# Peptides against a protein of PDB entry 5JNO, part 105

Target 1, 112 residues: chain A of PDB entry 5JNO
Amino acid sequence: MVAKFQPPPEYQLTAAELKQIVDQSLSGGDLACRLLVQLFPELFSDVDFSRGCSACGFAAKRKLESLHLQLIRNYVEVYYPSVKDTAVWQAECLPQLNDFFSRFWAQREMED

## One batch from the design tools (peptide; made by RFdiffusion4, then SolubleMPNN)

Design b1_p27_5_s1 (from b1_p27_5, 11 letters changed)
Fold by OpenDDE base, seed 1:
Structure b1_p27_5_s1 (fold): chain B 112 residues (1-112), chain A 27 residues (1-27)
Amino acid sequence: as target 1 above (112 residues)
Amino acid sequence: KEAEKLAALERVVSYFPELQFILDAFK
């Protein structure tokens, strides 16, 4: 069997916090995007926090990694159980997450 | 670090005003 994923304390949402996001969401994919912003605002920052750590570089900050996606998926599953099916997750949520993240950076890079 | 996250959220909201409630909750 597979062990249940436990989010770090800084990424643990209360039921009330999650409900607030859900109430503002139009779909599972929309919920996923809102969770991305709520949980990982640092991914939308221009600031380089490397200070000698290659893992904290600019390039690393602009990537949605498996751990980010798994955490988001865990919360989405609470209200949209169908995303437990990988095919549904890949069809309904992943494309919207990637599109949203890409749209943000495309807009950001167009600014002088 | 929190200040940097706030700045990031403000930029996100400037592009996506519907996410204002996230920024408000963060403050």
Scores: peptide ipSAE 0.728, ipTM 0.962, DockQ to the pose 0.870
Fold by OpenDDE base, seed 4:
Structure b1_p27_5_s1 (fold): chain B 112 residues (1-112), chain A 27 residues (1-27)
Amino acid sequence: as target 1 above (112 residues)
Amino acid sequence: KEAEKLAALERVVSYFPELQFILDAFK
């Protein structure tokens, strides 16, 4: 039996916190986008970590990684079990996540 | 840093005002 996916402590949401987001969401895809902002605000930062330390060599990446997507999907499944179906996840949530994230950065870059 | 995350959220909300509640919960 496959072990249940357990998010790191910094990405744990209480039932109340998750419900608050769900109550403000209109769909599974909308919920996914809101979870993206809630769980990973650092992905929307234009402050590079390496700016404070030239030796670390870290470069911030403006992309959604598999871990981000998996965590979001796990929470979405709580209220939208249909996203357990990969086809549903790819049709209803992934496009909205990618569009939302790209729209943010497109607008941010236009303001520079 | 938490301050940087806050600044990021503020910018997100400026583009998407409907996400104000997330910013409020963060503070």
Scores: peptide ipSAE 0.728, ipTM 0.961, DockQ to the pose 0.895
Fold by OpenDDE base, seed 3:
Structure b1_p27_5_s1 (fold): chain B 112 residues (1-112), chain A 27 residues (1-27)
Amino acid sequence: as target 1 above (112 residues)
Amino acid sequence: KEAEKLAALERVVSYFPELQFILDAFK
C-alpha cells in the first residue's frame, strides 16, 4: 500500500470542508484556485508573516512554492484523479493557479 | 495571525466576490 500524504495540522481539511469547496468549483483548475485561498490566505497578505509552515518553514513573499502546490494537488486529486498525471496537472491546474495568483497581485499593485 | 489572514481574505473577496463562501466559513 502506498503511503498517503499527510498535511500539517493547519492545512488539514475534513471531508465535509473539502466537499464544500468542491461543490462550488467548476473544474479541477477552479478547485485548485479555491483551495489556494482556503489553505493559504496569508499568501494574499501585505503584512509580514513570521509563523510559516512547520514542514517547509517560512514561505517566500508572493510566491507559490512546491509545498503549497503539492498540498493543493493532493486535495484536487481526491475529486479529479486525472491530475495524478503530471502532464494533466501542468496543463489544467498550474496555469490557472499562476494566473489567479498573478491577477490578484496585479490588481493589488494597481491600487497602491 | 488570524486577524491578518481574515483581512487578506476580505481583500481576495473584494476582487473575486464568488469566493465569499470561503470568507464566511473562515469566520
Scores: peptide ipSAE 0.723, ipTM 0.961, DockQ to the pose 0.938
Fold by OpenDDE base, seed 5:
Structure b1_p27_5_s1 (fold): chain B 112 residues (1-112), chain A 27 residues (1-27)
Amino acid sequence: as target 1 above (112 residues)
Amino acid sequence: KEAEKLAALERVVSYFPELQFILDAFK
């Protein structure tokens, strides 16, 4: 048995906050991308503001890590229970997350 | 740090205007 992932307070969404994102989402994959932006705006920043914070620790700002993906998946499951199946998660959500994240940075890196 | 997150969101929305609602809700 795997313990239920409990998000840190800064990444705990209320029912209302989650509903707002869901209402703007067209699919599980779309929801996942929107949750990525909502929960982890720091991943879209050039500034390593967490390096000097003992409470924050160091994190790769341009990489989707396991805990990020796990947290997103947990919220997606609330409205799209099928993503509890790893095959569905990997087919429907992970490719969209990776594509969205890579498209952002590709465009960002083209700017001066 | 919140200001830095806000700046990041503004950049995201500039590329993906459909995500404006996330920026509007961010404090």
Scores: peptide ipSAE 0.726, ipTM 0.961, DockQ to the pose 0.870

Design b1_p27_5_s2 (from b1_p27_5, 12 letters changed)
Fold by OpenDDE base, seed 1:
Structure b1_p27_5_s2 (fold): chain B 112 residues (1-112), chain A 27 residues (1-27)
Amino acid sequence: as target 1 above (112 residues)
Amino acid sequence: KRAERLAALERVVSYFPELRFILEAFK
């Protein structure tokens, strides 16, 4: 049996922290976006990093990587168990995550 | 590193004010 995913300590949320986000989220997709910001603010940074974090699976900035997405999904499914279904995750959460991330960088590009 | 993350969050919040609570929790 596959071992349970264990988030790195830096990305471990308490029940209270997760509840705070959930209480202000409108949907699973919205929750996913909020988790993205809270867990990985570095993905929204203009600063170039010479050394990535092995724990967060850093490979390239301005990209949502599999490890980021898996971690977010793990938290989302606590309150939205339907995202355990890959089809639901891909229909409800992934598009919102990608859209939100893209909108952020589109705005940044307009300010340059 | 923390300062850089804070700066990033402030940028996010400037675009998405509804996420200010995340910034406040980070501080």
Scores: peptide ipSAE 0.693, ipTM 0.956, DockQ to the pose 0.904
Fold by OpenDDE base, seed 3:
Order: structure tokens, then sequence, then C-alpha cells
Structure b1_p27_5_s2 (fold): chain B 112 residues (1-112), chain A 27 residues (1-27)
């Protein structure tokens, strides 16, 4: 028996909250992107909200860190168990996450 | 900091209108 991962309180989703976002998702990769926005809105801000947070750790601006990705993957696995396979995660979810995040900041840069 | 997170979500939704449901759930 292995203990389940417990995210920090600010990143915990109830079963109902997770189902709501899953119902709006078209794929595991799409779900991953939507979870990114819902769990970490601060990553889309011009201000670094993770600075000085002992529970979340420091997150560099405009960077998806391993902790963010692992937390998202844990939720995606609930409805898309195939992403437990690292090859599937790297082929189906990581490219979509990185592309979505890059597209956001590319749009912001055009407005600066 | 909730206000700042909402502002960030507003910007995301302005680029990706299909994500408005996330913003509404956050309020």
Amino acid sequence: as target 1 above (112 residues)
Amino acid sequence: KRAERLAALERVVSYFPELRFILEAFK
C-alpha cells in the first residue's frame, strides 16, 4: 500500500470540482491545460505570487516547474490512467501544456 | 492575492474565451 500524493491546500480539488473541469475537457492534454489555469492562475500573472511561499516553493516567472507538472499529472491520471505511462504523458500532455503556456505569453508580448 | 489571481484569469479568458467557465467557478 502506497500513500496517495497530498497537494497543498490551495491546490486541492474535490471530486466534484475535478469532474466539472473534466466534463469540459476533450482529451487528457486538454484537461491538463485547463487544470494548469485552474490550479496555478498566478503563473499567468505579471507578479510572482509563489515568492516566499514555504508550502509551494519558489516558482520562476513564466516557467512550468516539475512540481506543477507532477501535480497536474496526478489529477489527469484519475480520468486518463494511460498517462501513468511516461511515454504517453510526454507525447499527449506535455507538448500541449508547453504549447498552451507559450501561446499565452506570446500573446502578452505582442500587447507590450 | 485573490484579486490578483482573478485579474490573471481575466487575461487568460480574454485570449481563450472557452475557459470562461473556470473564471466563473473561481468567483
Scores: peptide ipSAE 0.690, ipTM 0.956, DockQ to the pose 0.922
Fold by OpenDDE base, seed 2:
Structure b1_p27_5_s2 (fold): chain B 112 residues (1-112), chain A 27 residues (1-27)
Amino acid sequence: as target 1 above (112 residues)
Amino acid sequence: KRAERLAALERVVSYFPELRFILEAFK
């Protein structure tokens, strides 16, 4: 059997930390967006991740990766068990995550 | 790096002030 998804230690939230976010959240989708910011602030950084490798020249694209999404989903389902259903996750959380992430970068681009 | 993450959070909060509590908790 496959072991349950385990986050890396740096992405392990305590119950108190998770509760703080939940208390500020209005929905599962809203909670997901707030978790995105708290867990992965680097995704909102202007830092060029390819600066350390001139030969590669590849930088991480501004997109949400499956592992990020899976980790967020695992926390969301603690308070919103319905997101265990993929259809619910895709209807309630993914669109809000994508919209939030896109809105952030759209705003950044306006300032460039 | 922590400094870079902090800068990122500050940018997020500037667009979404309702997320300031995350920034304050990070500090």
Scores: peptide ipSAE 0.695, ipTM 0.956, DockQ to the pose 0.904
Fold by OpenDDE base, seed 5:
Parts: C-alpha cells; sequence; structure tokens
Structure b1_p27_5_s2 (fold): chain B 112 residues (1-112), chain A 27 residues (1-27)
C-alpha cells in the first residue's frame, strides 16, 4: 500500500498548466524532460536552494532524486497511462530523463 | 529565489532553444 503522492505547493500544476506543456511534448519521455525543467529549475543551477523551498527544504543538487521522479511520473501518467507500468517507465521515460539531465551538465561543465 | 530559478532556466534554454516556451511561461 502506497499513499497518494501529494506534491509540495511549489510543484503543483493546474490542469491548464499541465495541458500547456503536454501540447508542446512529442512523447511521454519528452514530456517527462519538459516537466523536469518546468518543475525543478533549481536542479539546473549551481546555487543551493535549500532555503528557497519552505515547504520541502530540499537543496538544489545535480541529482535526480526519487521525489522528483515520482512527481514527474505522476504527471506523465495523466496523458500516458502506460507509464504506470514500471517496465514502461524505465524503458521510455527514465532513460530520457537521465540522458537529458546528463547532457545539460556535460555542456555546463564544458563552459567552466 | 525566483531570480535564481529564472537564471537557471535561461541557461537551459541557451542549450535547448526548443524549451523557450517554458521560460516564457515562468515569467
Amino acid sequence: as target 1 above (112 residues)
Amino acid sequence: KRAERLAALERVVSYFPELRFILEAFK
């Protein structure tokens, strides 16, 4: 038994906001990456945002944590119900998320 | 820290211009 995931207020999207980003997405994996950027811009910063979120208190890190992934998956499931299957999530979305995040930081590090 | 998040989005968009709509929606 797993309790229903409830995101912090900072990461809650209205139906309209979600639809907007879905309309710009090409696939479930693409949607996942776009949600990552929209929901967690702090993950793409060198600044520590531990003080920035009074609700969750999580610091900005160069790492995708389970909470981030669960939240993204929950939104993706709305339009791509197949990702409720863990095998599908791991094959179609998770690799794209990791690749996208890695590509960002690889390019960022090239600028240093 | 909205300003810092905005700066982060600016950097993302510089690498991935197709994501500019996210930046504009954030503003």
Scores: peptide ipSAE 0.691, ipTM 0.956, DockQ to the pose 0.950

Design b1_p27_5_s3 (from b1_p27_5, 12 letters changed)
Fold by OpenDDE base, seed 2:
Structure b1_p27_5_s3 (fold): chain B 112 residues (1-112), chain A 27 residues (1-27)
Amino acid sequence: as target 1 above (112 residues)
Amino acid sequence: AEAARLAALERVVSYFPELQFILDAFR
């Protein structure tokens, strides 16, 4: 029996929390981007800030890893079942996630 | 850790004001 994917406790959203994000989302891709921010704010931490703060312990890794994407996809599937199809996920959600993430860091780099 | 998380969210919201509701949920 293949175990159902369960997010780590720190990345579990209640139904109410997920609904709040969904209510503000206009598409599966939009929902994915909002979930990225909600679940993984550490990915948006300033590298210099993280390096200068030994107490926060954040490793500012500017990379969307498989685990991040899997967690986001699992939540998106609840309201947009079509993303169970990998082709749909790759066409509707992944490009928006990558664009959003890159736009953030492009803006950040312009301020340096 | 929480302070760093909030700082990150504040920067995100400064670029994308439509995400203010996410920041508000963490405060």
Scores: peptide ipSAE 0.711, ipTM 0.958, DockQ to the pose 0.877
Fold by OpenDDE base, seed 3:
Structure b1_p27_5_s3 (fold): chain B 112 residues (1-112), chain A 27 residues (1-27)
Amino acid sequence: as target 1 above (112 residues)
Amino acid sequence: AEAARLAALERVVSYFPELQFILDAFR
């Protein structure tokens, strides 16, 4: 028997909240990017603030860490079960996440 | 802080207007 992955309270989405994001998403990769913004707005901030979660890699402002990715993947799998395959996750979702995150910060750097 | 979170989301939406609905959900 294997225990189901459970996100910490601060990163738990209700079924309705998740559905709202899914309804606006065009693909698993697109959904992943939207979840990134929804779950971790602190990663897009120049200002330090507390969310009460050190374990999620909160201190790493410019880095997508393993727990961030795991939480996102867990939600994506609900509607796109194919991402349970690591090869699919790495081909369809990770590149979009990294590209989106990089594009955001590249834009910020242009404005500085 | 809530103010910092909203500021971050506003910046994201300024670059990606299609994400406005996410910001609206936080307001």
Scores: peptide ipSAE 0.709, ipTM 0.958, DockQ to the pose 0.881
Fold by OpenDDE base, seed 4:
Structure b1_p27_5_s3 (fold): chain B 112 residues (1-112), chain A 27 residues (1-27)
Amino acid sequence: as target 1 above (112 residues)
Amino acid sequence: AEAARLAALERVVSYFPELQFILDAFR
């Protein structure tokens, strides 16, 4: 029996919030990229969001972690059930997410 | 924290103007 995945409160989207993003999306991969920005704006920041907690020991990294990807996939599945298939997720969404994230940081590096 | 979030989103939108609606939701 597989336990139901429950997003942390800070990453919980209402139906209205999710619909707003979906309405602006052209595909499952596009939706995934938009969800990345919506859910994890801190990943696009130069400021360490965890530096205020000395006990956490967590350091912000410019990488997409498994938890980020799983959360995004869960929301994408609501409107694109086909991404439940890992092969579809890896072909349609993961490459777009990685490309989008990489393009962002490549542009930032050129500006600095 | 929120200021940093907004600054990040503003940078994203400058590269990807189609994401303006996301920034608007945070303001």
Scores: peptide ipSAE 0.711, ipTM 0.958, DockQ to the pose 0.903
Fold by OpenDDE base, seed 5:
Structure b1_p27_5_s3 (fold): chain B 112 residues (1-112), chain A 27 residues (1-27)
Amino acid sequence: as target 1 above (112 residues)
Amino acid sequence: AEAARLAALERVVSYFPELQFILDAFR
């Protein structure tokens, strides 16, 4: 069994905030990508900055860490409970997250 | 930090205009 992941205060979305993102999403994978941007805009920044939570940590600016992925998955599960199945999460959401994140940085590298 | 966050979001939206609503929520 896996204990429930409690997001730090800085990454807690209200029901209204989550609904807004969901309403703009077409799938679980799409929702995951939008949550990535909403929750962790710092991952798309050229500069590092500190957040008021030590648990949030900013180790790898250009990498999706387990903490980021778990938090996103928790929110996706609210509207797409099928992603509670790890196989579904890995097939439907993780590839889209990785592709989206990679596409962003690939574009940034071309502009520099 | 807030300025950096907004700058990051602006960059994201420039590549993915469909995410404008996220940027708007932070402004």
Scores: peptide ipSAE 0.710, ipTM 0.958, DockQ to the pose 0.873

Design b1_p27_5_s4 (from b1_p27_5, 13 letters changed)
Fold by OpenDDE base, seed 2:
Structure b1_p27_5_s4 (fold): chain B 112 residues (1-112), chain A 27 residues (1-27)
Amino acid sequence: as target 1 above (112 residues)
Amino acid sequence: SEAKRLEALERVVSYFPEFRFILEAFK
C-alpha cells in the first residue's frame, strides 16, 4: 500500500488559491515555477547568519529538493494530468523549474 | 516570518515582474 503524498498544512492550497495561480500561468512548466515562488518563498531568501553561533552559521543549500518538487508536481497534475508521466514531468516542468531557480540566483549573485 | 517571506517575494518580482500578482495577493 502506497500512501498519498500529503503536504504540511502551511503548503496546502485551496482550490481558489490554486486557480488564481493557474489563471496567470501559460503552461505546466510556467505553473510549476509560479507554484515554487508561492509555496516556498524561503528558497529565494538570503542565508541568514547569527553572530556568535557556529551552529547557525551553516548555509542552507540553494537547491530544489525532492519534496519540493513532488509537492509542486501534485498541484500541477490537477490542471495538467499529463505530468503524471515522469517523462513529461522531466521534459516540460523540471527543466523550467531548474532554469528559473538558476536564473534567479545568477541575478542575485551579480548584485553581491 | 511573514516579513522575510515578503522580502523574498519582492526580490523575485524585481527580477521577474510577471510574478507581481503574488505580491498583490499577499496580506
Scores: peptide ipSAE 0.639, ipTM 0.935, DockQ to the pose 0.862
Fold by OpenDDE base, seed 3:
Structure b1_p27_5_s4 (fold): chain B 112 residues (1-112), chain A 27 residues (1-27)
Amino acid sequence: as target 1 above (112 residues)
Amino acid sequence: SEAKRLEALERVVSYFPEFRFILEAFK
């Protein structure tokens, strides 16, 4: 028996919800970025807010933590099984996630 | 809150218009 990953309720997507995101995605890396926005809007907020899930733990503002990346990767794997390979994940998805996140905050800082 | 979530999403879309579909699907 192999246990299937079960995310907290706040980070659960139905098959239909995930498909909507996938249909708008150009690649696994692009999908990862879209999932980042959809699942963790608080990371793009000027003010911290609670999601009401103690199991999610506390996430540092303006930081992509291992839990965020793990959740995103699990969803990406559904349509891009190749990211199960860590080398592929690190080459195709992580750079795009980091670049996207950095570009967001760079733009935000320009407006301050 | 949902209001704070929406505000964050709107900011993302303002920088990255390709994410507008997220707002359209948000109810």
Scores: peptide ipSAE 0.633, ipTM 0.933, DockQ to the pose 0.861
Fold by OpenDDE base, seed 1:
Structure b1_p27_5_s4 (fold): chain B 112 residues (1-112), chain A 27 residues (1-27)
Amino acid sequence: as target 1 above (112 residues)
Amino acid sequence: SEAKRLEALERVVSYFPEFRFILEAFK
């Protein structure tokens, strides 16, 4: 058996905080995108990513990495248990996450 | 920092206004 995944303290959400996000969400995929913004605002900044994250143990980059996705999935599963199925996660959430993240940076790159 | 976080969130909301509620919850 594998130990339960424990998010770093800076990525902890209270039940009330998670509920607020869920109430604003239209679907599991939409919830995933909202969690991305809520949990990882640093991924949307122009700050140099070379310093990395001391809490998560890897260098920050302009991409969604495994830890980001795992944390998001953990929270999505609370209200959408079906994403425990990898096929559902890959069909419903991952495409929306990648699309949203790509759309953000595409827009950002168009700015002067 | 909180200032950098807020700046990032404001840019997100600028592109995606449906996420405005995140700013309201910002502390």
Scores: peptide ipSAE 0.637, ipTM 0.935, DockQ to the pose 0.844
Fold by OpenDDE base, seed 5:
Structure b1_p27_5_s4 (fold): chain B 112 residues (1-112), chain A 27 residues (1-27)
Amino acid sequence: as target 1 above (112 residues)
Amino acid sequence: SEAKRLEALERVVSYFPEFRFILEAFK
């Protein structure tokens, strides 16, 4: 038995907000990447958000953690139910998320 | 911080222009 995932309030999207992102997405993997940016801008920052955001208290990190991935997957499932299958999630979404995130930081590091 | 959030998003968009819509939605 697995408890239903409930995101923190700051990561809760309304149906309208989610649809707006979906409308800009070309695939489940693309949607996943867009959700990553929309939900977790702190992962793309050099600044520690734990000091700037008393509400969430999360520090900026250069790593995609299970909580981030689970939240993204939950939203992707709304429009791409096939990702409920772990094999599909790992084939269609995870690689794109990891590649996108890696490409971002690779570019960022080139500017240092 | 919303300012820091915006800064992060702007950096993403600078690398990936296809995400510009996120900035527009944020504003």
Scores: peptide ipSAE 0.634, ipTM 0.934, DockQ to the pose 0.889

Design b1_p27_6_s1 (from b1_p27_6, 11 letters changed)
Fold by OpenDDE base, seed 5:
Formats: sequence, structure tokens, C-alpha cells
Structure b1_p27_6_s1 (fold): chain B 112 residues (1-112), chain A 27 residues (1-27)
Amino acid sequence: as target 1 above (112 residues)
Amino acid sequence: LEFDLSSLSPEEQELVLATLEEFQASL
């Protein structure tokens, strides 16, 4: 039996908060990237950061972990139900997340 | 700001937003 994924309290968005992000998004892939920024700003910092969530633990620096992706996908599904299909998620959202995140760190590497 | 990025330095905040803008322009 599979239970519905439930995010930790620090990553729980209200319907209004999620809608605001959706309203600013250009696509499902863009929504995913915006959710990444909103939910996990610590991934864009060079300093170690923990929110004290035992389920989340310490995220690897400059890496998107499965828990990050799972959480983002669950929110994206609310407005883009098609991403429930893994093939759609892997074609429309996952590449966008990786592209955006890689661009950020590529730029950081140029500055350092 | 449309995001709560207070945990980041001002420079990091700027880079996140700039990267997001550039990414969106490529969609």
C-alpha cells in the first residue's frame, strides 16, 4: 500500500501560496523551477544549511536530491496533472530543473 | 521579491533571479 506523499511542515505550501507561484509561471517546467527557488533557497548558497528536518537531512551541495524532486513534482501535479506520467515529468519538468540549476552554478563557478 | 530568499546573500539573490530570467527567456 502506497501512502500519499506529505511534505515536512517547512515545505508545506498553502493553496494560495502555490497559486501565486503558478500565476507567475510560464509552463510546468517553469513552475518546477520556481518551486525549486521557493522551497529550497539553501541549494543556491555556498554555506551549509539545515532546516532541522530529519526526513530531509543535509542536502548535497549543488545537487538536486530525490526528495527535492519528489516534493516539487507533487506540487506541479496540482496544476499539471499530466506530470503524474513519469515520461511527461522526465520530458517536460526534470530537464528544465536540471538546466536552470546547472546554469546557476555554472555562473557561480565563473565568478569564483 | 516574489521569493523569500532572505537566507541568501544579496549577491546570491541577484544571481538566482537573473538566472531564472535568462532561463525563462529560453523557453
Scores: peptide ipSAE 0.687, ipTM 0.951, DockQ to the pose 0.797
Fold by OpenDDE base, seed 3:
Structure b1_p27_6_s1 (fold): chain B 112 residues (1-112), chain A 27 residues (1-27)
Amino acid sequence: as target 1 above (112 residues)
Amino acid sequence: LEFDLSSLSPEEQELVLATLEEFQASL
């Protein structure tokens, strides 16, 4: 029996919340992108909240990290079980996430 | 379009949604 993944409290979605996102999604890849926006809106901001934090010294990165991807994948798996296969995840979801995220920041880079 | 983007500026919110729309149109 495989253990069920438990996301951190700040990234937990109820079944109803997840269903609403799914109902608005066109595909597994689209669902992944919508989850990215829903779960991690801070990744779309230039605001560096950690600049003045001497305790953590963290610098925000405009990058999708392993934790982000894992959390998104776990939710996508609920309605698209095939993404449990890494090959499917890499073919159907990762390219879409990277495309969407890159498009956003490419556009932001062009803005003054 | 029920995203909570209150932590973003209005301009950032608009860009996120516009980018998502363009992406979806490309699927």
Scores: peptide ipSAE 0.692, ipTM 0.952, DockQ to the pose 0.834
Fold by OpenDDE base, seed 4:
Structure b1_p27_6_s1 (fold): chain B 112 residues (1-112), chain A 27 residues (1-27)
Amino acid sequence: as target 1 above (112 residues)
Amino acid sequence: LEFDLSSLSPEEQELVLATLEEFQASL
């Protein structure tokens, strides 16, 4: 049997916390975006990780990775079970996440 | 809107919230 995915402790939301986010959400896609902000604020930070390694000049990618998307989807499906269908997830939530995230970084690029 | 964005600068916090608001308005 395949074990149910369990998020890392730092990304665990209680039922009450999740409900609060849901209550402020207008749709499944909106909920996904709110979860992105709540769970992964670090993705909106322009922290220069390269300062820790002058030799490699490593910089964090400004992209949503599979782990981020999986965690968000797991919470969204609690109140929007239809997103268990990959087609629904890709039509209703994934484009919203990408749009929101892209808008943010587009604005950041124009600020400085 | 209530998010724990303390790890972000004030400017980043404002931009996140503003972007979210604008995004929601476009739905």
Scores: peptide ipSAE 0.692, ipTM 0.952, DockQ to the pose 0.847
Fold by OpenDDE base, seed 2:
Structure b1_p27_6_s1 (fold): chain B 112 residues (1-112), chain A 27 residues (1-27)
Amino acid sequence: as target 1 above (112 residues)
Amino acid sequence: LEFDLSSLSPEEQELVLATLEEFQASL
């Protein structure tokens, strides 16, 4: 028996909330990017782990982790069932997420 | 504002939204 996916409470979207995001989305890839912003705004924060740490000077890595991607994919597939196919997810959504996320941090790097 | 970005600074909020707009224009 495989349990149904259940996101953590802080990442639980109602049907109405998800519908609102979908209505503003142009594609599955665009929806994925909007969900990234909605669910994980902290990934766009410049707060460094090293700040406040007297023991280390290592900056936190800015990356999309498997859990982030899994949560986004589970919501995207509600309205774009084709992303249940891994090949479609990797062709239509993952490149869009990576592009959007990289653009943001590239711009931040230029301003620093 | 369509997103809850209150955890970000105003500058970060603006950059996120601007990046999203530019990205969408490139689709």
Scores: peptide ipSAE 0.692, ipTM 0.952, DockQ to the pose 0.797

